# Peptides against a protein of PDB entry 2L9B, part 30

Target 1, 91 residues: chain A of PDB entry 2L9B
Amino acid sequence: ANFLSQKFPELPSGIDVNINMTTPAMMISSELAKKPKEVQLKFLQKFQEWTRAHPEDAVSLLELCPQLSFVTAELLLTNGICKVDDLIPLA
Target 2, 91 residues: chain A of PDB entry 2L9B as posed
Amino acid sequence: ANFLSQKFPELPSGIDVNINMTTPAMMISSELAKKPKEVQLKFLQKFQEWTRAHPEDAASLLELCPQLSFVTAELLLTNGICKVDDLIPLA

## One batch from the design tools (peptide; aimed at target 1 T51)

Design b1_p27_3_s1 (made by RFdiffusion4, then SolubleMPNN; from b1_p27_3, 11 letters changed)
Fold by OpenDDE base, seed 4:
Structure b1_p27_3_s1 (fold): chain B 91 residues (1-91), chain A 27 residues (1-27)
Amino acid sequence: as target 1 above (91 residues)
Amino acid sequence: AARETGQKLMDLLKESDLTNLPRPVVF
């Protein structure tokens, strides 16, 4: 079993993105925006706790799922937790 | 590199204070 299947056995299959209609980033942003602020913050809190407990696994996860980096960055930004300048070094 | 970016992002997340953030208020 690979890392994802082992660590997240109940991970959903996901959906295809029609690149002719939108970009993955735009789609992610749209879906995130549909979530209430409370849900967004809860995700960040749980993800933060998990990354603190499993720092190496967290980095590995982001390597395998770079879209999660985008999610995290956007949520930090849109919820006023970080500023754009904080993300510049990551680009 | 990807791993370095991930580490930096996680560092940013881990250093963030996510407690007592403003909540949506409905009147």
Scores: peptide ipSAE 0.369, ipTM 0.786, DockQ to the pose 0.037
OpenDDE base, seeds 1, 2, 3, 5: peptide ipSAE 0.366, 0.366, 0.363, 0.366; ipTM 0.786, 0.787, 0.785, 0.787

Design b1_p27_3_s2 (made by RFdiffusion4, then SolubleMPNN; from b1_p27_3, 11 letters changed)
Fold by OpenDDE base, seed 2:
Formats: sequence, C-alpha cells, structure tokens
Structure b1_p27_3_s2 (fold): chain B 91 residues (1-91), chain A 27 residues (1-27)
Amino acid sequence: as target 1 above (91 residues)
Amino acid sequence: SAREVGQQLMELLKESDLTNLPRPVEF
C-alpha cells in the first residue's frame, strides 16, 4: 500500500477483486490475452527493462502483488519465451 | 514465499531474450 503509492503515484484507486492470487491474475491475464502478441511482448520488454534497472523494487512489487507473478509467468509461457519446466523451481 | 517466487521469476525474466522472437501464427 505505502510502497505502491510511493513508487507508483499515478496509480488509481482501482477496483475491488477477490483477495487471493488466482482471481486477480485471471482478470489481468484475460485482458492481456485480448491484446496482440506484439503488445504483450512490448509489455514484457518494458517490464524486463524496469526489473533490470530496479530489481529490489520489482521483488517488492511481486511480494505485495503476487498475482503479478502468475500473470508474468503466463505471459512467458503463452508467448513461447519459457517452458513449464523453467517454472518448476518456482513452485 | 511470495518474495522468493518473485525473485526467482524476475531472474528468469531478466535472463530471457525478448529480441527477434518469431511472431506467433494468428488466425
């Protein structure tokens, strides 16, 4: 909460969703799946760039918003960037 | 933990080559 407001001051208040990882992830993934693969790749590229430049902030973001870990993993899989075996160590 | 999963995922992402990927077939 405090981290998000400080690091992402432009964030809106958002909407209420189920307080778990899976449901918010499903909502985000479904919206991203509506976009062309090129848009999904650009999203991953910008996210990659940001995580390389701000590794601690990236980990803190995923700790606070674990649904984003699920979304990112799904984007990597569905776009053929990684395989399921690459994610097994994360389980 | 969520932090550990996030850290491992970010390492995977940072190591990924996202350049010159073939465009998936679309119908």
Scores: peptide ipSAE 0.446, ipTM 0.810, DockQ to the pose 0.038
OpenDDE base, seeds 1, 3, 4, 5: peptide ipSAE 0.444, 0.444, 0.441, 0.442; ipTM 0.806, 0.807, 0.805, 0.809

Design b1_p27_3_s3 (made by RFdiffusion4, then SolubleMPNN; from b1_p27_3, 10 letters changed)
Fold by OpenDDE base, seed 4:
Structure b1_p27_3_s3 (fold): chain B 91 residues (1-91), chain A 27 residues (1-27)
Amino acid sequence: as target 1 above (91 residues)
Amino acid sequence: SAREIGKQLMDLLKETDLTNLPRAVSF
């Protein structure tokens, strides 16, 4: 199993798409929405903790797996944790 | 760039308060 699957089992499997494509993004959003809120929030917390502990690895991971950036942004928005304006710099 | 996006996202994430978030309620 790959790193993402092992470290973040809360994530849906099989996510490997271009975050700039509307259709794949919509699909990812739909799959994420199927997860319980507890699972969504748990992922965010674990991912946050890991990124704090391993900032250099986190940057590399997000570069290697850009879908993870979309996942994180989507979860922050849909759970009311951040606002769209907070994500504008990422566009 | 992808790297810059990741770094900016990390900055956002580490400044985000993820404690005491609401939990889903099942009926």
Scores: peptide ipSAE 0.230, ipTM 0.729, DockQ to the pose 0.038
OpenDDE base, seeds 1, 2, 3, 5: peptide ipSAE 0.133, 0.207, 0.224, 0.137; ipTM 0.647, 0.715, 0.729, 0.648; seed 2 fails the geometry check

Design b1_p27_3_s4 (made by RFdiffusion4, then SolubleMPNN; from b1_p27_3, 8 letters changed)
Fold by OpenDDE base, seed 3:
Structure b1_p27_3_s4 (fold): chain B 91 residues (1-91), chain A 27 residues (1-27)
Amino acid sequence: as target 1 above (91 residues)
Amino acid sequence: SAYEIGKKLMDLLKETDLTELPRPVVF
């Protein structure tokens, strides 16, 4: 349960989402939209580099923080980097 | 599972060409 914080101590604690008021997806989309496009693209680039350098940690992070998978997918789509067809294998 | 989805997404990310994306520049 606390493995996420232990393995990735630099991560913020995060916040709870009131499921009756919003969904995690809505919250994520809203927060991402607040970031300039340049910041979004830089995140993707740096995340890609880190993923390549630390594949095991990357898998662990995405497993423990599935929100990040949604983030990545949305950023890829909204920035026109990939198409929906490219994400079909995730289903 | 979350693990499987994350792994597949990671694989996609690894193969994605990001070289043509605009790069942040500060003068």
Scores: peptide ipSAE 0.188, ipTM 0.696, DockQ to the pose 0.036
OpenDDE base, seeds 1, 2, 4, 5: peptide ipSAE 0.162, 0.179, 0.169, 0.161; ipTM 0.686, 0.692, 0.680, 0.673

Design b1_p27_4 (made by RFdiffusion4)
Pose (drawn by RFdiffusion4):
Structure b1_p27_4 (pose): chain A 91 residues (1-91), chain P 27 residues (1-27)
Amino acid sequence: as target 2 above (91 residues)
Amino acid sequence: EEEEERLEENIENLEFINEKIDEYFEK
């Protein structure tokens, strides 16, 4: 993964989830949604600028690393920026 | 060619998300 070793070498793998009692998706929501609204908005706006400045980089990272793809979607959902039905056009 | 097409679709999706974020902050 030269693209990552060059640009994104320190990508986090994610936390280990015991999916015998808790589903990843539910943890994903409670994870981002338990955070104060300012955080999701701060992340998304800052990230929005970064992705506008670097569309290839940002898109390719989302291509390989799904946590961010859905992290962004869940943050869009919790703030009401986008709905699940708005994400299926992305899917 | 398939990877370039997937990248172009992903950039379009990203631009779509970015438009939706702008629309949200315009409100």

Design b1_p27_4_s1 (made by RFdiffusion4, then SolubleMPNN; from b1_p27_4, 10 letters changed)
Fold by OpenDDE base, seed 3:
Structure b1_p27_4_s1 (fold): chain B 91 residues (1-91), chain A 27 residues (1-27)
Amino acid sequence: as target 1 above (91 residues)
Amino acid sequence: AEREERLRKRIENLNLLNEKIDEYLAK
């Protein structure tokens, strides 16, 4: 919460996602899936670049918001970038 | 130890996802 506000000062105001991991992931994934494929891929690229540039912050973010790994996974699956078997370690 | 293992797992999962992204963008 405070971490997100500090590290992502331009983070838009949004709904509370404190229910569980599954529901927030589904909501985020469904909204991203409505965007053009080019936008989805750009999102993946930017997220990838950020995690590589800020590995410590990325670890902290994923610890705080583990649902983000499933959001990323869902984008990979829906865009045909990988198969379910490729993501077995996430399960 | 438990936290360390969780962090390790998340890093490995992130690396896996990034690998798949790289493979796709390189084709």
Scores: peptide ipSAE 0.340, ipTM 0.795, DockQ to the pose 0.697
OpenDDE base, seeds 1, 2, 4, 5: peptide ipSAE 0.330, 0.334, 0.338, 0.334; ipTM 0.788, 0.793, 0.793, 0.790

Design b1_p27_4_s2 (made by RFdiffusion4, then SolubleMPNN; from b1_p27_4, 10 letters changed)
Fold by OpenDDE base, seed 5:
Structure b1_p27_4_s2 (fold): chain B 91 residues (1-91), chain A 27 residues (1-27)
Amino acid sequence: as target 1 above (91 residues)
Amino acid sequence: SEREKRLQEAIKNLELLNEKIDEYLAK
């Protein structure tokens, strides 16, 4: 199973996940998961602050590297910040 | 345009993520 099917078991049937999205997301998420929860939460907060301070660059970043949204989603899930259903729109 | 669509998708995804972070921080 690919990254999204594993992390989002409640995704609607028929959702295909591009390998170019899943593999980088899995790799990045794996590395972040090795860090303490404290560090992961700090990462999310700093990322949020940066995106709001630099919305143009943030949009460009997510356009070019949409894998980052899945990495962020993984962090939200694993740290209990949101539910799987909340992140279905990302897929 | 296709680029516009990609930008809107990026914005949507960003807003969703930030919304969830905000909700968490508000607790």
Scores: peptide ipSAE 0.322, ipTM 0.789, DockQ to the pose 0.628
OpenDDE base, seeds 1, 2, 3, 4: peptide ipSAE 0.316, 0.310, 0.320, 0.320; ipTM 0.787, 0.782, 0.786, 0.788

Design b1_p27_4_s3 (made by RFdiffusion4, then SolubleMPNN; from b1_p27_4, 12 letters changed)
Fold by OpenDDE base, seed 1:
Structure b1_p27_4_s3 (fold): chain B 91 residues (1-91), chain A 27 residues (1-27)
Amino acid sequence: as target 1 above (91 residues)
Amino acid sequence: SEARRRLEQRIRNLELLNEKIDKYLAK
């Protein structure tokens, strides 16, 4: 929590979700799906750029918010980019 | 240290993720 507040001061307030992996991931994915594809792609591009520039911070973020890993995985799986076994190391 | 090794492994996994994102963006 402290990490997120410090690194992302402009981070908007989130919504409450069930304490599990599936529900948060589904909700995030559904919210992203409401946006145009161009916006979704731009989001991924910016996220990717940031993670490449700040890999240690990115690891910390994904540890704090494992639902983000599930969201990304879902996008990749749904679009036929990866197989489930390909993403096991990311879990 | 072992902790550093684990961090480096996670970074490698992140790089794998980014590689897959590249493929997604290129699709």
Scores: peptide ipSAE 0.317, ipTM 0.812, DockQ to the pose 0.693
OpenDDE base, seeds 2, 3, 4, 5: peptide ipSAE 0.313, 0.313, 0.246, 0.315; ipTM 0.810, 0.809, 0.779, 0.811; seed 4 fails the geometry check

Design b1_p27_4_s4 (made by RFdiffusion4, then SolubleMPNN; from b1_p27_4, 10 letters changed)
Fold by OpenDDE base, seed 3:
Structure b1_p27_4_s4 (fold): chain B 91 residues (1-91), chain A 27 residues (1-27)
Amino acid sequence: as target 1 above (91 residues)
Amino acid sequence: SEREERLRQAIANLELLNEKIDEYLAK
C-alpha cells in the first residue's frame, strides 16, 4: 500500500505476486533461513527496535501485510526462540 | 468489528515477538 512507500521510500517497487498469502511468507522465510543464525537474530533485533520506536507504524504494517506475521513466526520457531504452543493465542 | 480484530491480532503478534526475543537474549 501507499503506507509502505511513505514510510520506506527506499523500498524497491518490486512486482506483484498473484498467489496466496502463505506462499510468499514461505519464500521469504526460506531466503532468511539461508542466512547464518547470527544474521537472522540481528534482523529480529533490528526489527524489534523499529517496532518499539514506531509502534503504530508496526501495527499498521502487520495489518497491511499480514503475511509478515508468518515470516516472524517462522523465524522464532526455526531459531528455537519459541515453541509452536506459544503461537496458539495468535491462531 | 473486523478492523478491531485485525488490530488485536497485530498487537498480539508484536507483543509475542518482542517478549520471546527478550527472553531468548536473557539466557
Scores: peptide ipSAE 0.406, ipTM 0.835, DockQ to the pose 0.648
OpenDDE base, seeds 1, 2, 4, 5: peptide ipSAE 0.401, 0.400, 0.405, 0.403; ipTM 0.834, 0.833, 0.835, 0.834

Design b1_p27_5 (made by RFdiffusion4)
Pose (drawn by RFdiffusion4):
Structure b1_p27_5 (pose): chain A 91 residues (1-91), chain P 27 residues (1-27)
Amino acid sequence: as target 2 above (91 residues)
Amino acid sequence: SEEEKLETYKENLEFINEKIDEYFEKE
């Protein structure tokens, strides 16, 4: 993964989830949604600028690392920026 | 292909960015 070793070498793997009692998706929501609204908005706007400045980098990262793809989607959902039906056009 | 996938990701990203702008315009 030269693209990552060059640009994104310190990508987090994610937390370990016991999916015998908790689903990843539910954890994903309670994870981002338990955070104050300012955080999701801060992340998304800052990230929006970064992805505009670097469309290839940002898109390719989302291509390989799904946590961010859905992290962004869940943050869009919790703020009401986008809905699930708005994400299926992305899917 | 890989190029087609990247183009799809770029389009999706542009779409998300437009929706973020629309949200902040409404606010």

Design b1_p27_5_s1 (made by RFdiffusion4, then SolubleMPNN; from b1_p27_5, 13 letters changed)
Fold by OpenDDE base, seed 4:
Parts: C-alpha cells; structure tokens; sequence
Structure b1_p27_5_s1 (fold): chain B 91 residues (1-91), chain A 27 residues (1-27)
C-alpha cells in the first residue's frame, strides 16, 4: 500500500483505496468544499501554521488520522494550489 | 508498517506546506 492507494480513488484505475480512510475524508472534504474559497484557504493556512508550530504533533496527527491527508489534498486540488500529477511522488 | 506511516505523514505535511507556500508567494 502507498499514499495514493490509501487516499485517492479518483486517480487512474489500478489503485486500491482503503475505504475506511477514504470515505470519512471524502465526507469532510465535501463539507469544506461548500464553504467559500476564502474560508477554505483560511483553513489551510491556519492548519499550516499549526503544523509548523507543532511539527511532532502534526506528524502524529497524520499518523493517527491519515484521512486528513486526503482532505488537505482535495482542498489543494479544488483551489488550484496543486495538480493531480503533483501527488504522484507521494505514492 | 509504523515506519511507512511515519514517512507518509511527513511527506504529506511537507507537500502541503510547500504547495501552500508556493501559492501564497504568487499573491
């Protein structure tokens, strides 16, 4: 298993996604996507600030809740902050 | 494995932070 196989069912076929991680993340992403772009960007920036202030806690959070990686990736994609191909190295 | 989960977590954080930084730099 790799990062993409765990998170992103919308990527090219052949990736086996863990439903236990993907479904909750998709639900969270869906709710965030209903918010204005300003709110979405604010969320990302606040989260970024927190991760830099508390790197050990941030790593632990993503280890314990790997679904959040999908959530952030979806926000990055939706807001044009990254492209799908940017995610390939994370596989 | 635990090591793999750790590596993925770190990679995800670095990726996110890099992309956000690059985006903000364009504003």
Amino acid sequence: as target 1 above (91 residues)
Amino acid sequence: SAAERLARAKAALEFMNQKIDEYLAKQ
Scores: peptide ipSAE 0.584, ipTM 0.905, DockQ to the pose 0.587
OpenDDE base, seeds 1, 2, 3, 5: peptide ipSAE 0.571, 0.572, 0.568, 0.568; ipTM 0.907, 0.908, 0.907, 0.908

Design b1_p27_5_s2 (made by RFdiffusion4, then SolubleMPNN; from b1_p27_5, 12 letters changed)
Fold by OpenDDE base, seed 5:
Structure b1_p27_5_s2 (fold): chain B 91 residues (1-91), chain A 27 residues (1-27)
Amino acid sequence: as target 1 above (91 residues)
Amino acid sequence: SAAERLAKAKEALAFMNEKIDEYLKKQ
C-alpha cells in the first residue's frame, strides 16, 4: 500500500502512487499534522498566496518536488477542505 | 515524462487553490 492507501483506507482502489513520492510526503505530513488546525490553515493560505504571486515558480517547485502535492492533498483532506473522491484525478 | 510532471503540477495547484477558495467562502 502507498502513502494514501495506508493513511486513508477509504480511498478507492486503483490509485497508484510511486513510493519515492509518498515516503517523503508521509514524514512531512506527519510533522504538519502535529500543528494546530489554525497553523495548518494559515500555512495553506500563505502557500496559496505565494503560488498566485509566483505561478511559474510554484509550478516548478511541484515539478521538482512532487512529494509536496501529496503533502498539500493530505492537509486539504484532513482539514475537511476537500473530499477523498476529489483526490482521485490527481493521482 | 517532463510533460506529465508539468501537467500534474499545474493540476495540483489549480485543485488546491480552488478547494481553499471554496472553503474560505463558507467561513
Scores: peptide ipSAE 0.562, ipTM 0.897, DockQ to the pose 0.623
OpenDDE base, seeds 1, 2, 3, 4: peptide ipSAE 0.553, 0.556, 0.550, 0.560; ipTM 0.898, 0.898, 0.898, 0.895

Design b1_p27_5_s3 (made by RFdiffusion4, then SolubleMPNN; from b1_p27_5, 13 letters changed)
Fold by OpenDDE base, seed 5:
Structure b1_p27_5_s3 (fold): chain B 91 residues (1-91), chain A 27 residues (1-27)
Amino acid sequence: as target 1 above (91 residues)
Amino acid sequence: SAAERLQQAIENLELMNKKIDEYLKKQ
């Protein structure tokens, strides 16, 4: 069993997407952008809470699914939570 | 490298959490 299946047993089966980094990130960001801003913020808050509660698992998740870093960055930018300059250290 | 990816993941988490906290404080 891989990490995702073990740590997220309730994870629904998804659709297959392009294996490159850009396409999955864009798809996720696009879908999230269709939701109300309050839903987007709630997503970030819940993700934040989870990462703080499970820091090692969170790091492992981002290592396995690095596209999530781009998704969260996009959410931060589009909702005015951070500026582009804030992301420079990660570039 | 693997080490670089790990460090990037950590930095991304720290940045996200920091910015969310700051945003919530501002609102």
Scores: peptide ipSAE 0.324, ipTM 0.789, DockQ to the pose 0.658
OpenDDE base, seeds 1, 2, 3, 4: peptide ipSAE 0.318, 0.312, 0.310, 0.319; ipTM 0.786, 0.783, 0.782, 0.787

Design b1_p27_5_s4 (made by RFdiffusion4, then SolubleMPNN; from b1_p27_5, 12 letters changed)
Fold by OpenDDE base, seed 4:
Structure b1_p27_5_s4 (fold): chain B 91 residues (1-91), chain A 27 residues (1-27)
Amino acid sequence: as target 1 above (91 residues)
Amino acid sequence: SAEERLKKAIENLNFMNEKIDEFLKKQ
């Protein structure tokens, strides 16, 4: 399955969603969404800094835990850093 | 596949970093 079909359960009916990955990611996103936006942004910035310092490890992490891409996408959406249409090419 | 997972990981990472950079630039 592609990125969106795996991560976003709100997609049109008939799309195969990986529930085992999506549900945990949604829970993480939900908890993060309860924090102030400045905290959410700080989280993203710290994660970004880490990924740039450790690019190989960052890629490996997302390979091993692809549900994290959902978490980051949700944070980007929630904070207006990207829009839904920006995610379409990632499918 | 493993190759697909790798490509998606890289794409997602780059996407995130790009969007964050763009956002910060607009701050």
Scores: peptide ipSAE 0.519, ipTM 0.877, DockQ to the pose 0.599
OpenDDE base, seeds 1, 2, 3, 5: peptide ipSAE 0.510, 0.508, 0.509, 0.509; ipTM 0.879, 0.880, 0.878, 0.879

Design b1_p27_6 (made by RFdiffusion4)
Pose (drawn by RFdiffusion4):
Structure b1_p27_6 (pose): chain A 91 residues (1-91), chain P 27 residues (1-27)
Amino acid sequence: as target 2 above (91 residues)
Amino acid sequence: EEEELEKFKENLEFINEKIDEYFEKQE
C-alpha cells in the first residue's frame, strides 16, 4: 500500500467491537452521535476543505479505508445534511 | 481501478455539494 505509506501511513485501524452483543453499525452511530453537534460539523467542514484541496487523495483514502467512508455518512445523517436515501446514490 | 476512483471522486463532490447546501440553509 505505497499510496498510504507515502501519504497516509498512520491510518487508525479502528476499535475492537464485540459483535456478539453489539452491532458495528449501531456502535458507529452511537459513536459519532454521542458527540456534540459541533464535532461532526467541525470534522465535516474541515474535511470538506481537505477533500476539495485533495480530491484524489481523499477519494482514494475513502476507497481503501471504509470507516471514514461511513463515518462521513453517519455524520451527514446525524446532522441531517444527508439521509440514507442520499447515500445509496453514493453506494 | 481508474473507474472506481472516478466514482469515488464523484461521490465526494456530491457529498461536498450537500454540505454546502446544508450550511446555506442554516444561514

Design b1_p27_6_s1 (made by RFdiffusion4, then SolubleMPNN; from b1_p27_6, 11 letters changed)
Fold by OpenDDE base, seed 4:
Structure b1_p27_6_s1 (fold): chain B 91 residues (1-91), chain A 27 residues (1-27)
Amino acid sequence: as target 1 above (91 residues)
Amino acid sequence: SAERLEQAKKNLELMNEKIDEYLEKKK
């Protein structure tokens, strides 16, 4: 199953994920979703700052842990930071 | 893999771009 497709049916298919990617992402997203939106945004900002300070490590992290891309995508969507159409290039 | 590397780069670029745009709108 596709994690993002399950949560956001308007998202086009194309990302091939297995249960080992989907389930961890859902668990992380579920916990983050319980926090206030300001906390979620702070999380994204801190992560962004780290990625800019360590671009090579950031790319490596997302390459090795693609589950995180689903987590960040959901955070962007649920907080109105991006639209579903913005994620099409990732599909 | 090359595919996962490109996906990682695209995801990072998207995230950073959208966060920047969002924060700019909040100013």
Scores: peptide ipSAE 0.565, ipTM 0.902, DockQ to the pose 0.634
OpenDDE base, seeds 1, 2, 3, 5: peptide ipSAE 0.565, 0.564, 0.563, 0.563; ipTM 0.902, 0.902, 0.901, 0.902; seed 5 fails the geometry check

Design b1_p27_6_s2 (made by RFdiffusion4, then SolubleMPNN; from b1_p27_6, 11 letters changed)
Fold by OpenDDE base, seed 2:
Parts: C-alpha cells; sequence; structure tokens
Structure b1_p27_6_s2 (fold): chain B 91 residues (1-91), chain A 27 residues (1-27)
C-alpha cells in the first residue's frame, strides 16, 4: 500500500506511488505530526506564501520532490483543511 | 514528463485553494 492508503484507508484506490515517494513522505509526515496544530498550519501558510512568490520554483520542487505532495496531502487531511474526495482529481 | 508537470501544477493549485478556503472559513 502507498502512503495515503496506509494512513487513510478510506481513500479511493488507484493512486500509484513508488517507494521513493512513499517512504520519505511517511517519515516527513511523522515528524510534522509531532508538532502542534498551530505549527503545522503555520508551515502550510509559509509554504503557500513562498509558492505564490516563486511559482515556477514551486512547480519544479514538486516535480523533483514528489514526496512533498504526499506530505502536504496528509497535512490537509489531518488538519481538516480538505476531505478525501478533494484528492480524487489528483489521482 | 508532461504528466508529472501537470500533476505538480494540479497539486499546487489544490493546496493553495484549500488553504485559502480554510483561512476564510476561520473568520
Amino acid sequence: as target 1 above (91 residues)
Amino acid sequence: REARLQQAKANLELLNEKIDEYLEKQK
């Protein structure tokens, strides 16, 4: 099972991720999950600000480091920012 | 490659959209 399938069994099937994305994502998410909710939300907001200031770099980052997409996905889900259905278009 | 690019763009768009909606909802 991939990262999202392991953490969120209610997530629809069909998302394909290899070990190079899944394992790093789980490790990063584990560390972030140890932080208070306020810290997690601040992280997302700072990341958002950076992406808007550097949109091309942001896209390149997610291309080169696809594990970050899974990290952010878990942050969105665990903090109630999005629902599982919101992730379907990304599959 | 093109598929990965579009996936990255879609992920980023969704992320930013949901964060904005969440922040607005908190007001």
Scores: peptide ipSAE 0.551, ipTM 0.899, DockQ to the pose 0.659
OpenDDE base, seeds 1, 3, 4, 5: peptide ipSAE 0.550, 0.550, 0.549, 0.550; ipTM 0.902, 0.898, 0.898, 0.901

Design b1_p27_6_s3 (made by RFdiffusion4, then SolubleMPNN; from b1_p27_6, 11 letters changed)
Fold by OpenDDE base, seed 2:
Structure b1_p27_6_s3 (fold): chain B 91 residues (1-91), chain A 27 residues (1-27)
Amino acid sequence: as target 1 above (91 residues)
Amino acid sequence: SKERLEKAKKALEYMNEKIDKYLEEQE
């Protein structure tokens, strides 16, 4: 099994997307944006907890799926947790 | 790559910092 299957056994089946970073990020962000704000915030908190519990896996995840960095950034922006200028160092 | 690794680390640190600050401000 690949890394994602091993670390996320409950991960639902996905769909094929372009291999670039921007398009997948837009698709994922749009799906998350359909959820209530409370659900989005809870997702961020749970993801944060997971990254702190599994820092090496978190790094590996973002290396394997760099589009998730864009998703995270968009989610932070959408919920007013950060400003656009705050993301400049991450570019 | 080394570049992607460093970007990943920075992204995680940034995310955690901003989320912590946000939650603190909401209390």
Scores: peptide ipSAE 0.499, ipTM 0.883, DockQ to the pose 0.678
OpenDDE base, seeds 1, 3, 4, 5: peptide ipSAE 0.497, 0.495, 0.492, 0.498; ipTM 0.882, 0.881, 0.878, 0.882

Design b1_p27_6_s4 (made by RFdiffusion4, then SolubleMPNN; from b1_p27_6, 12 letters changed)
Fold by OpenDDE base, seed 4:
Structure b1_p27_6_s4 (fold): chain B 91 residues (1-91), chain A 27 residues (1-27)
Amino acid sequence: as target 1 above (91 residues)
Amino acid sequence: SAERLAKAKENLEYMNQKIDDYLAKQK
């Protein structure tokens, strides 16, 4: 299992951590990690702003594309915003 | 599914709270 699979082992029934989910997330996270910390934080803040402006759409997005939760989690971790033990298992 | 919806909401709130906490520490 890759990093994401290890950190999010508990998924809802019917959802699996597989290549189709984790590989894209890892790719996105890797690209974002190449950016300066300031850029990464700005991305998170803009995304946060959007989610607050469009809460129902934001929930739907994460429901339909749970890979994005992996990306978000990795961004929070790499920027010291959260700790591994605090992460919520992904859907 | 109900589980996926619940997780989406939970993760969204988690993200927002953590970001808020982080920004608050910088002030």
Scores: peptide ipSAE 0.529, ipTM 0.890, DockQ to the pose 0.605
OpenDDE base, seeds 1, 2, 3, 5: peptide ipSAE 0.517, 0.520, 0.516, 0.517; ipTM 0.892, 0.893, 0.893, 0.893

Design b1_p27_7 (made by RFdiffusion4)
Pose (drawn by RFdiffusion4):
Structure b1_p27_7 (pose): chain A 91 residues (1-91), chain P 27 residues (1-27)
Amino acid sequence: as target 2 above (91 residues)
Amino acid sequence: DYLFEGEAEEDYTNEEILEDFKNLLYE
């Protein structure tokens, strides 16, 4: 993964989830949604600028690392920026 | 579509984004 070792070498793997009692998706929502609204908006706007300045980098990262792909989607959902039906065009 | 719409007014380093993402995952 030269693309990552060059640009994104310190990518987090994610937390370990016991999916025998908790689903990853539900944790994903409660994870981002338990955070104050300012955080999702701060992340998404800052990230929006970063992805505009680096469309290849940002898209390719989302291509390989799914946590961010859905992290962004869940943040869009919790703020009401986008809905699930708006994400299926992306899917 | 939403993230890549328009033009960049500010730029950020990859490290800053990764730290923000990491903090978002683990906090």

Design b1_p27_7_s1 (made by RFdiffusion4, then SolubleMPNN; from b1_p27_7, 14 letters changed)
Fold by OpenDDE base, seed 3:
Formats: structure tokens, sequence, C-alpha cells
Structure b1_p27_7_s1 (fold): chain B 91 residues (1-91), chain A 27 residues (1-27)
């Protein structure tokens, strides 16, 4: 298991993506939706806490795994924690 | 590529992701 799966087991397992058949965004949305809301919120909490404690490591991780940015943002939005307007300034 | 285990084949800029998010539905 990679770092992500070990530290954040709430995330879906690694899945191969054929970008000729689907997009990463589509698959991320689909896989995240399979997780119970409780699990989704737990990930957000853990990731937030880790990011606060290790901001530089978090940046490096997001650069290595840009899909994680999509994961985080989508979970924030779909669970009503943030609004789209809250994230736009980060673009 | 491996979606949740490594680098994706395609990367998206923050602006691209935000545009995609505009169409997301809230639970």
Amino acid sequence: as target 1 above (91 residues)
Amino acid sequence: SWLFSGKPTKTYSASEIIEMFKNLLYD
C-alpha cells in the first residue's frame, strides 16, 4: 500500500484509470460516492489535521497526487462544508 | 494511471478543477 492508503484508509483503494474511456474526475466522484458519509467526513478531518501539522508535506503530497485536491474539494462541497465560492479564490 | 495510489496520467490545474466543481451537486 502507498502512503495515501496507509495514512488515510478512508480513501478508496487504488484504481487504474484508462483516460481513453473515462476521466479521473468522473472516476473519483464515482468511487467517493461509494463511501459512507461518515467515512468521507473522517477523511476530511484527518487530512485537515495532518495538513495543519505538516503544511509543507501536504503541499508536496498534493503536487505528487493532484487528484487528492479534487478528492478534498469534492468532499467539502458535496457534504456542504464549503461552497463553490469558497474554493474559487484558490484557483 | 493509478487513481488513488500514484501519479495520474493527466493533471488538472486548480482553475480547471474549480470549473468542474461548479457543476457538482450537494448532498
Scores: peptide ipSAE 0.075, ipTM 0.635, DockQ to the pose 0.035
OpenDDE base, seeds 1, 2, 4, 5: peptide ipSAE 0.031, 0.041, 0.025, 0.047; ipTM 0.616, 0.644, 0.549, 0.647

Design b1_p27_7_s2 (made by RFdiffusion4, then SolubleMPNN; from b1_p27_7, 13 letters changed)
Fold by OpenDDE base, seed 4:
Parts: sequence; C-alpha cells; structure tokens
Structure b1_p27_7_s2 (fold): chain B 91 residues (1-91), chain A 27 residues (1-27)
Amino acid sequence: as target 1 above (91 residues)
Amino acid sequence: PWLFEGEPTKEYSASEIIEMFKELLYS
C-alpha cells in the first residue's frame, strides 16, 4: 500500500472534476466556503499541529495531494491570517 | 484569491479533499 492508502485507509476514490464546467480551484473554494469559519480554523489548527509532529509525512502528503497546498492558502487568505503578499514568495 | 500559478489536479474532488482533512484531523 502507498502512503495515502496507509494514512487514509478509508479515503474515497477520486472523482474527476469536469473542467469544462469549473476548475479544481473553484470547486475547492466553493466547498471550503460551505464550512463554518470555526471549522475552517480548526482545519488550520490541527493541520499545523500535525505537520509539526509529522513533518516528513506532511511533506509527503502535500507532494501527493497538491490540492492541499491550495486549500491551505485559501484558508489562510479567506480567514485573514495571511495577506496575499505573504504567500507570493511561496508561489 | 488563487495567486499560485497553475491549479490543483482534478484527480480528487473538493469533497474528497475535505474528507482527507477530516481523516487527518480526527485520526
């Protein structure tokens, strides 16, 4: 089993995004916006804690799931934690 | 607010990414 299967054994099978109707970024933004702010902040908190405890696993996860980098950036921006200029050097 | 060049892959739906987060948060 690969990393994703081991760490997320019940992860649903991927569903392709219809890029003729939307983009993955748009879908991610839309789905995140459906979550209450408290939930969004909890995502960031727990992810931060987890990455500190498991830095190598965190790197692997972000490499395998580039979407999560976009998710993280979106959450930081929309919740006013970071400014756009703060993230530009990382882009 | 998407300032990064390119876009995430379409392999996983947004909902599935959220599910991954849930697994991460509560595992």
Scores: peptide ipSAE 0.115, ipTM 0.660, DockQ to the pose 0.066
OpenDDE base, seeds 1, 2, 3, 5: peptide ipSAE 0.028, 0.023, 0.051, 0.028; ipTM 0.613, 0.570, 0.561, 0.551

